# Ledger of designs, part 200: peptides against a protein of PDB entry 3PUK

Target 1, 227 residues: chain A of PDB entry 3PUK
Amino acid sequence: ERGLKSVVWRKIKTAVFDDCRKEGEWKIMLLDEFTTKLLSSCCKMTDLLEEGITVIENIYKNREPVRQMKALYFISPTPKSVDCFLRDFGSKSEKKYKAAYIYFTDFCPDSLFNKIKASCSKSIRRCKEINISFIPQESQVYTLDVPDAFYYCYSPDPSNASRKEVVMEAMAEQIVTVCATLDENPGVRYKSKPLDNASKLAQLVEKKLEDYYKIDEKGLIKGKTQS

## One batch from the design tools (peptide; made by RFdiffusion4, then SolubleMPNN)

Design b2_p25_6_s2 (from b2_p25_6, 14 letters changed)
Fold by OpenDDE base, seed 4:
Structure b2_p25_6_s2 (fold): chain B 227 residues (1-227), chain A 25 residues (1-25)
Amino acid sequence: as target 1 above (227 residues)
Amino acid sequence: MKLYNLLEEFPPLELIPAAKIKLVE
């Protein structure tokens, strides 16, 4: 069993590909840096072909229009990725694809969402957040997408304290997506020595898990679960 | 199932069933 990789792929298949699938229809898929890593970690090209993807393109690169095909944007909710999308659809005369399906890996801020809505709403057939902001490295191992996390967490410079907090918040948020993907509300084990970084991160994760699982699918408080 | 985060030289977190467990060693 592939473990975490299988779970991630299954979630992507159901939340993204099955969500926008039309029989006999092929799509171009646009990826950013994170989603490239994500898909590379949990699927093969043959898997994507089976899901109706004919071509994969990097959203950051200049691309030739394929106006007869719809595009599936599987991207992170960042200004950079969103701006690239907007360039593809912001002008009717230069619309690169027939239509767009957008799937964000995480919560898309209202500012970005409104920007998309204001300029490209008519071109968008679907917009969804799927909450996968980690990379499954092994069956039971994941990595996060937080640049310079090590630097700020272990910086002896007091001036980096605020940035350390931001980094840890980001890490905690992404860890919650691991739990969400597994549909689990676990406990967190950590080592407190020699530094308290793990302890601090664990506290953040637990707090965010409490918030995330405050209300379950039935509108009830979800208790601790076993992963 | 136990899950482990892998960070560049960062203390790992283990996601486990039930409550938080603190390791001191």
Scores: peptide ipSAE 0.044, ipTM 0.632, DockQ to the pose 0.028; fails the geometry check
Fold by OpenDDE base, seed 5:
Structure b2_p25_6_s2 (fold): chain B 227 residues (1-227), chain A 25 residues (1-25)
Amino acid sequence: as target 1 above (227 residues)
Amino acid sequence: MKLYNLLEEFPPLELIPAAKIKLVE
């Protein structure tokens, strides 16, 4: 038993691979930087082969078309990854693959979703958000993906205040995906000193948990998990 | 399952009962 890694893999298997599985069909899977790390942390290539993935490609790289095969995009909801997807399907005559299944690791902003919808909706067979924006490092250890988090959280420069807020919100969102993956709605505790960062983060996490568990992934309401 | 985040980049936070975020000392 791999603890958190097993939980994450099981969720990905159910939410992504089982969702688009077709007997006898092989797909090309496109990954970005985050999802490469994510899958590397919780599965092996043999596992992916069993799930019907023939090859894995980096979404950021130029790739040769394989027009007879469908593509599974497992990517983060970022402008960079979305733009790469759009390059694959944005042109009617230059589609790299037969069709696309898109699975975002987290909430996709409306701006990005609308951009996709406007340009290549007919090529998309599935589009889902699976809410995994963390890396299971060990059975009981995870990490987040927030660049320069330390710098902005602890910067004394007032010019960084706006960016600090963005970083804090990103951390809170990713923490919520940990809770979602574990099917937990926890209380949040923090230490208020020496800085108010922990308090601020706690408030953000609490708020986002409240929003998330109004209606969860299965359309169910979940109360606070008891300690 | 109790979890830990060992990234030094984040303020310490405890999610009860699910997880505790700690800085590596």
Scores: peptide ipSAE 0.074, ipTM 0.676, DockQ to the pose 0.030
Fold by OpenDDE base, seed 1:
Structure b2_p25_6_s2 (fold): chain B 227 residues (1-227), chain A 25 residues (1-25)
Amino acid sequence: as target 1 above (227 residues)
Amino acid sequence: MKLYNLLEEFPPLELIPAAKIKLVE
């Protein structure tokens, strides 16, 4: 029906909301810039109410404490979002909420995780990565979120070469989360001319897909899907 | 399922099951 949007919503529902659901319990949900866009793309406020969310707040904004309620943090694994979380729970006397459930949209680096663990471990009931780093725009269309991608990919300045590689890697990683969300291992088609950026990105995606699906959860080697 | 990315910076990448296709002008 909704194609990619439906798949994304189902994954979020299962991986996030069902994972932390407790009978009769309402939660405050904290979103960052990316997850705001993500949820807006695949659900309605009524859907979130049905999942036990009473209030949605922006993690970057100043918020009043609601110490009797638990908070669901659905955020990207960025220093900015993590710092906002730490601000909410870093002080014992100034905890904004009763407890926290954290769901990261992608792999959380050890540096960020250790920072959380060192200061807020007692407040965290759950910490999980769900691997959705794209926005479903249509049934078969998605977008990515990589800052300054255009600038670095098309910069003629040799000093930007290393940054271009970082940007390309980030895009490829996000594309892999599309495939992971669909449980697909596809090939990649691209236009090679006039520039080789698409070719490079396609190659990175293919390589990362191979790595991702080399060994499944059961330790089995997976091949390309036929669907 | 065929999937398309919308990147203003790039021509669209098309994800095709079990196939890699290169388009050349």
Scores: peptide ipSAE 0.037, ipTM 0.630, DockQ to the pose 0.027
Fold by OpenDDE base, seed 2:
Structure b2_p25_6_s2 (fold): chain B 227 residues (1-227), chain A 25 residues (1-25)
Amino acid sequence: as target 1 above (227 residues)
Amino acid sequence: MKLYNLLEEFPPLELIPAAKIKLVE
């Protein structure tokens, strides 16, 4: 079996770099916090150069325009990252780059997509969701890097109950992207004690896996696979 | 392939092979 890091890199190469590659064209790549960690976990700068990336910029920083270059945005579908993109292209007179290719790590909510479409549609050459919302740590180990996940999952404060559910749903979706990336439909093992958090998360993952693998990308029904 | 989330990440889960239909503790 292939290690998780190599699988992730191959998917990114295919889904992102090969998707927007043009012969002889170099791009500036914009990363956010998550995608910086993601790429750092599975590739080197030399790999990115081979994929036609000349420089990498942090999307959160104020950057000087490079109007002759197209930009590759590999970002999370968050309000923060989207807002930064909008700042780059929201004004017709002050576009920072020639055009944009956008690749979201996960599903982009309609609210965010509509904002982009309303203000920047003419500047966008590609917009795609690649469904990688985890970071490979080792060959068989991943992390979700969810802010405050531990806090909400284990908070004794009842006021956090609704947020806990939101976090659990998000985590489950992220875990499904691990399985999807590996093309696996595994069983889920957990420990129910001392708290039911793992059980709850496992149930969410199982349900989302069932939904995801009812119909694959080709419209075929898939069953459980051996990981 | 057996997969694990980060050991220090909560809640811990194990994604296991053998295509187990039901959740397992």
Scores: peptide ipSAE 0.153, ipTM 0.683, DockQ to the pose 0.030; fails the geometry check

Design b2_p25_6_s3 (from b2_p25_6, 9 letters changed)
Fold by OpenDDE base, seed 4:
Structure b2_p25_6_s3 (fold): chain B 227 residues (1-227), chain A 25 residues (1-25)
Amino acid sequence: as target 1 above (227 residues)
Amino acid sequence: VTLENKLTEFEPLELVPAAEIKLYE
């Protein structure tokens, strides 16, 4: 069995740290709520030190400038996290760090990206999406970052049906990111519940997997794999 | 500062038990 935590760490190492690493250079890393949990699940501080990270900071907090150091932003593509980044670099005279490397855990909407580009482009050395929107719990288990998913999925109130669909869509999208991270196109399996939630989610995942691999970087359709 | 310590600096994220997924080989 493949260790999901090790796979996730390897993905982050390759996609983030190796991408911006310079020999002898130390960076400050900025994390948000999700990425803090993500890194906590798959690495130790010693691992980050080996990757050239000297300090980890909470992006949401007020921080003292360290103008001589470059900053590595490993954050979710949310307005909140982006706004915090913009505060760090929005003013040329008051920029907190020497430069920024930005790595988003998921697709960054064009609106947010354009906002960053318009305000802080000169300070950005790298901006990349890495598509990791899950937290590995065990070797083959991960947790999705979908707030209120339990409530809407199991709500008996019919008025929540539309929101349930939105939640399931988000969950399915994140499951696809797991599969992408593992380079897998699995056959979807689920256990029956009193409700058809598992079946509906499975169908969404299957559909999204098909869509993802149809338009992958290689332009190939990956066949079903055994996860 | 450990990552665990940094976790305490954030509000708890809602982790849905039903959203735990196991990948099968």
Scores: peptide ipSAE 0.007, ipTM 0.353, DockQ to the pose 0.112; fails the geometry check
Fold by OpenDDE base, seed 5:
Structure b2_p25_6_s3 (fold): chain B 227 residues (1-227), chain A 25 residues (1-25)
Amino acid sequence: as target 1 above (227 residues)
Amino acid sequence: VTLENKLTEFEPLELVPAAEIKLYE
């Protein structure tokens, strides 16, 4: 039985590196805050070298152009990361790299996608969503990337109620991506006391799992698993 | 697989700075 880290790495290798790999070709890889943590949790630099990555750069930092090399962007579908990408390719005369391969960790909103398409479509060789929005910590432990989740879930301020719902939905989506990564459709257990947050989150997860497994990546229906 | 919701035990993750590694061909 493979640990979660191994499963995540295998998914990234297949979905990202194998997808854009060319024999003898090296790429620069651009990471954001989330994907830096993600890769750090499940691979080593030697692994990335084997996959044809010669340089890892922070997308948020100013970087020197390397116009002869293609860039692999492994980033979250956030306005911040997308804006940084657009800075690299938005100008016809000031492209930092030869071309771009973009792999989003989750669903990219149409608004962001359209913004990319309008600005630098000719520079993009690949754009794919890979649905990994969690960080594996241990064999069966993962963490979620939902900013201020604790604050909003436990806020006594009624004005934060709407934000709490947004946070819970984001958490539910990430949990579903874990299930998808593991190819599991589990039953959901929760502790309801003292707040109903766990119950609400569980309901969201169950609903999203049902939606996801109506048609999986291969067009197959997957029943509930007991693991 | 059965997932247990541990929302009550949620702890924010500390962000690790992005690695900058340069290798020469």
Scores: peptide ipSAE 0.008, ipTM 0.329, DockQ to the pose 0.028; fails the geometry check
Fold by OpenDDE base, seed 2:
Structure b2_p25_6_s3 (fold): chain B 227 residues (1-227), chain A 25 residues (1-25)
Amino acid sequence: as target 1 above (227 residues)
Amino acid sequence: VTLENKLTEFEPLELVPAAEIKLYE
């Protein structure tokens, strides 16, 4: 009944904006490539203003400091985005903002998390993973953000096999975030093609769903959704 | 800066392999 866009927005509102909201406080929001697309797909600038966001900045750009304001980083847990964050807070003398709230769209690897913790833990007010790694296109359609996914999945070059596995894992994780966002444990189906890409992806998704729903965010066991 | 303006700064998403996740009600 509910469109995917509205569900995604509600999830972001609850998991991100409501989590860090303080009465009367405005924040600068930092976005990366994925989260820019994500928010663009499910909200308007007016919605963000209502959530206490005064301006949106591209995390990849060399931005001017606004030291009196706190920053909300809504970013993917990638080395690129994390490195940009670290440049903002890595030096005590060169802090771009007053403090940071960090919300990752997916699981942040320990290596990245440790790097953040070691460099700028005192500047971070919140760090949370929200598990939204997909773009809603319409009520029942979404896209995935995996760099070079098409190339590696359909490349005839056997040297790309290892990278293809990495891509498949990333795609499967993103699909599971859709299910988690919708609170669904669906049956996985695929169309047979000359390549085993769809079959392999389906298997990965199925396995990850099983693992995820052993213990959900509330510590509850959830069975397979049948109808 | 509008979200639309920010979108112009990034590359489009890539195509992915065909697969279907069936959500049952």
Scores: peptide ipSAE 0.007, ipTM 0.362, DockQ to the pose 0.084; fails the geometry check
Fold by OpenDDE base, seed 3:
Structure b2_p25_6_s3 (fold): chain B 227 residues (1-227), chain A 25 residues (1-25)
Amino acid sequence: as target 1 above (227 residues)
Amino acid sequence: VTLENKLTEFEPLELVPAAEIKLYE
């Protein structure tokens, strides 16, 4: 089995590039902050060229229209990224690209999806959730992208309890996406103290893993594995 | 798998302007 970076790349290749690939067709790829880091961690520009990506653009920046080319949006399901997409296609007369393929790194909330559907449905050829919300650093190391995680997890202020829960849920979800990417259902182990954060996170991960594998596409309940 | 919840810098992919598409076609 290959390292985490290669596994992530293989998943992206299969779920994104192979899904929208057309022989002889080049696409412009739009990335946000997270997906830029993600791809940078697991591939090179030459790899993307081989997948039919001619240029990479930052979704947050103003870009010149290339109306004859289709665009591949590999983005996080955030209001900011979605709003940038909507700016590219919101006007019927001023579409920046010929069509869009959208691949979200995680579950897209219905509110955002409905917003896209209401304004840009005719321009979208594909909209898919990939469920990769982590950055591989090494063969066995990954990084979670949860804003202010440290602050809320370790804040002594009780007023941050609700935010701490949200952060814990987000972290747990990202860990589960790693497990899903690796096709693993690990027995979760943790070191407690001085705070119960590790215990709480472990419980959330275990619950989410159980839910994920109970309802997975294969209908398989996997036993516990080492991870 | 080792979990690291830190922002680590990676070598960023080079962003190429759309105007340079013709170089690859």
Scores: peptide ipSAE 0.010, ipTM 0.332, DockQ to the pose 0.029; fails the geometry check

Design b2_p25_6_s4 (from b2_p25_6, 13 letters changed)
Fold by OpenDDE base, seed 4:
Formats: sequence, structure tokens, C-alpha cells
Structure b2_p25_6_s4 (fold): chain B 227 residues (1-227), chain A 25 residues (1-25)
Amino acid sequence: as target 1 above (227 residues)
Amino acid sequence: MKLYNLLEEFEPLELTPAAEIKLYS
């Protein structure tokens, strides 16, 4: 039985590091808050060194240019992270790094992607989405990154209904990335409670699983995982 | 493999070996 951390690391290694690896080349890696937690959960600094990463920097912090080195951005597709990336490469005359490889942890909205494309496309060697939006805690335990999920899911205030829907969708999306990481397309079951949170989340997960596995990376349809 | 999702430490989500996700809250 494979541990979740190992599976996550293997996926990152394949999808990110192997994808941009150049023999004898070192890169600076830029992380945001989520990817810092993610990598911390499934690898060591020595592992990153072996993958050609010499320095890790926080994308949110002010950083000195290292113009002779390429940068590997492993970040979430958020406006904040994208804006930080754009600041690094937005000025053609003062790029912080030689070039960029950007890997998003999840689907990057068209608005953000177009913003990147319009501003610094010439600096980008790779731009991919790897669909890992969870943190492995143990071999069989993971956590999600959905702020205030508990509050909105259990809020008695009807005015929070809209926000509840947003967090439920975010939770569902991240759950799907767990399934994708494990290459699983499970059936979804739930226990009914006084609140409809479980049923709603189940419906969202099922729908998103269907969408995700409609066409896989090879253009094939993946059916439900069998027991 | 049985996976457990810790949602804010309050809502457990279980991915069963039988390829099922079970939501318990």
C-alpha cells in the first residue's frame, strides 16, 4: 500500500521537475503559501536539490534578481501569486530571472492566464497545471485548503449561503485532485445529517469527477474505479 | 487504501478501498 505522501511526491517529480529538467542546470524555485506546505509535507530539501533546485524563495517576498538563473514557479493559480509572478517578469528590462517555468497546482482561470500571456509570455518556457490542491498529512490522511470552510458550512445565517456554495465548490475541486493524484474515479456516498452539506458536497464531487475524467491526458474516457 | 480528509478537523471525508468517497457531515 503506497503512502499518500509518496504518491504526491512522485506526481510532483514527474509533472514538474522531470518536465523542466535540464542536465546540469540549477533553478530557483518560487513557492507560495500553499505549495510551501505541499512540498514540506512530501519531500525534503535534499530531494529538491536532487531535482536541480538550488534555492527556494517565497514568491510573496521581495527578492533580489538572479538574472543568470531560470526560475521554477510552483504556485497556486491565485491573483496574488500570479501578480507576484508578473512583477518578476513584467518589466522586460529588469526581469528577476532568466526565464520561467510555471506550474499551477490547479486550473488557472482564463482571466489570469490571459493576463500572464499578455504580459510576459516570451519569458515563459512552460506553463502547466498539475492538479494537486491538497496536503498529505499521513499515509492515508490529507487536508484541504479552503479558508473558513467550517464556518460557512455550518453557519446558521442565511446570508452566508452564497459563500457556502463557493467553499463547497472549492472543497469539491480539491477532493477531485486527491482522486486524480491517486488515479481514482470513485463513487461518492454520504450520510445524511440535519444539514445538507454532505449531499451537496457529494453532488459537487460527482459532477467534477465526471468533468475531470471525461477526457484524460491521453484523450481517453476513464470509467468509475472498480472495487 | 482508505483515505481520510480532515476538513477543518470537523467533517471527515473517507475514500474507501472500494473506490467510494463517504461524507459524514
Scores: peptide ipSAE 0.023, ipTM 0.455, DockQ to the pose 0.031
Fold by OpenDDE base, seed 1:
Structure b2_p25_6_s4 (fold): chain B 227 residues (1-227), chain A 25 residues (1-25)
Amino acid sequence: as target 1 above (227 residues)
Amino acid sequence: MKLYNLLEEFEPLELTPAAEIKLYS
């Protein structure tokens, strides 16, 4: 299976599970709304068991402490998810788990990262960004997570212009994670229509691809993908 | 590879040469 689901799972396995795996060690995994959907789309519970995950918990819910076990946080870089993490490790006496491994699905803003460092640095063993901000539906089909995208993109109200821009940028960022997951740096084309939404999105994707691929993991410039 | 976005807000984006992302209209 070379479909998008398999590619996504393979990336998660290597970037997350292999990165924090220790022989004989089981972990509790914490998921948020997005990563729950993401993992549900590309793996089974049995797959997660094989990767050393004994229990999956929702980060938003109140949970009983399991202080002898380490926790794997696979979460989006949002204030909501980060705040939930901080509650788990905010004080020594109130720590829910032995230690934390954090894997963000996208770039974590400095403000959130600094907030984590300031309060929980001693509890964190890993903190990485894996850049998967889409949900594979089929072998070649995916969805994005951008609330109210349709409304703002087609709103006739000028007061929504700023929000439209935010939505468009969010979509572009998520599309770039598709390219990153596939290890591609493509050129971007679009169909011409009276509305400029497609043009705008294409331009944003092109720009963000350029920004993302200025340097690769080895610190080298990655050019456009050839045929 | 052709990739399809199930968000039905936009025209398809073509990612060349190696990929194509289609956004349903």
Scores: peptide ipSAE 0.034, ipTM 0.480, DockQ to the pose 0.029; fails the geometry check
Fold by OpenDDE base, seed 2:
Structure b2_p25_6_s4 (fold): chain B 227 residues (1-227), chain A 25 residues (1-25)
Amino acid sequence: as target 1 above (227 residues)
Amino acid sequence: MKLYNLLEEFEPLELTPAAEIKLYS
């Protein structure tokens, strides 16, 4: 199958589950709001069981310790999700799990990464970024997870200008993950209404594509897709 | 491949030639 959902699942399987798999080992998986939606869109619980996941927990909820099991954190690189992780492992006296594998859906800012390193580096077996920040809805349809995007993009309030820029960059980053997931480096075309939002987004996407494909995940230089 | 984004904030964005992303508003 060449549908977007299958491509996303295949990438997650390779980048996350295959990366941390050990024979005979079961893990608890911690998800946040986005990754819950992401996995729900492209797999079933039976698929996760086959990948060695015994229990799925919401990272935002209070959870009982399972100190004999390792945990797989598949989360967004947000302060909220990272803080929840730190509560699980930040205390030297009480760890909720035996160890952690962390897979971020996108680039983790240095500030968050440094917090993790400073607090619980000894508990972490893996820490990777997999660059999947969109939700596949059907074979050719996806959605983005950018809170209040509409509000900030169309707000006439000048005080929202800085937040609009943040939202636009977040959207562009997520669109680039679609291209990366499909292994495509396309040219960008757009149609613009009276507002310059589409033009700005297109420029951001183009720039971020260029940055991303300077060196791909395999260390190769990727040119623009020809067909 | 044509990809469709359900974002309501933007006009269609086309990624060519291999991928086309339409942002529906």
Scores: peptide ipSAE 0.030, ipTM 0.467, DockQ to the pose 0.029; fails the geometry check
Fold by OpenDDE base, seed 5:
Formats: structure tokens, sequence, C-alpha cells
Structure b2_p25_6_s4 (fold): chain B 227 residues (1-227), chain A 25 residues (1-25)
């Protein structure tokens, strides 16, 4: 039996902290709204200290330069978070930190990635996607970061139908990251009543799982997990 | 192992779309 929080922490430790670890080196870690919640859900400050993090700062806030230290950006691939990173390193003459390691919680759109490459490429030591876009609540429970999902999923207003589809897609994508984190390709079950929201979500997840496991992050094909 | 998702952090499980992910333990 494995707890979801421990699995998430282990993946972050391996994919992020071990990846950029350097003996005797301390880093400043920059978090956004989502990754603050994510780390808070699966680790303690003492854990982060053991991983070589001396200070945690909010990427959205104005911060004083610490030019002698490298920065670890653990952020979501959003325009807001990327823009904050660009403000830290975009000037070249006034970069806030010595260098940057960037770890995105999900696939970074090409448009955002290109902006980073165009202005900050020489300051970046790492840029990876780790594909964790959910918050573990307990061993068998997770939450998704989809604003106003409840409102649009249960809105009786027909004008919200298009937005409901967008919300469903976003939820499905994040659920796939749960499966990827657990290294599983499960069958998806749902409760059909009273609305068909669960059915629709299940169908989207199944489709996205199929697409994802055509080729995983290691270039391997994974069949359906038998349960 | 059964996994349950919540649409938002403070929403009750009973009110969210109930999707179940079954995993081997």
Amino acid sequence: as target 1 above (227 residues)
Amino acid sequence: MKLYNLLEEFEPLELTPAAEIKLYS
C-alpha cells in the first residue's frame, strides 16, 4: 500500500531536488500559488532544508536580488509565473540570482517556452517538466487546480456549455498526471447519476491516457494496468 | 487502491464528479 503524498514527494525529490543537487550548495526556491500548495501537501520545511533549500520565496512578490545564489524555480507553466521569472532574469544586467533551474509542473506551451529561450537561455541550467498537476490530500484523495470547475460543471446556464468543456479538458489532463505519477494506466470508473459529468470526465481521461501512454517520458509504451 | 478526485480544494467529495481510478497495491 502506497500513500499518494509519499509518492508525490518521492517524485519531486527525484525529478527536481536530486536533479539539481550540488554538494555544499544552497539554493533559493521560488514557488507560485499552485506549487506552494503542492509542496505544503507533501513535505515539511525540514524536508526542503535537507534538499538544500535555504529560502522559499513567492515568485509573484517583489524580491531583493541574491546574486551569489542559484535559484530553483518550481512553478506552473502559466503566463503569470513565466512572466515573473522573466522579470527576474530578463534584464541580463540585473538578474536577481546567479542562475536558474526551472521545473514546470506540467507541459509548458511552446509560446511560453520560446519567450524564455529568447531572453533567459544563458541563465538557465535546467528546464524540465515533471507532470504533477494535482494536490494530494490524503492517501486516496487528490484535488485539481481548475478555477470555478464546480460552477461550470453544474451551471444550468446554457451559455456556460463551452466553458464547461474547457474545464472538463483541464481536469482530465490533471488526472492523467496522477496516473503518470503513480506509473499506472488504469481503467476509469464513474458514477452516472445525477448528471453525466462523471461519464464525460471518464471518457476524456480514458482518451488522454491512451494518448499519453503511446509514449511516456522514458519513451516506453505502457499497456492498461490490470485491476 | 481507489483514488478519488475533488474538483476544488474545499468542495465536498459527494458534490464533485465521482471518477474512480483503480490501482494495484
Scores: peptide ipSAE 0.029, ipTM 0.452, DockQ to the pose 0.037

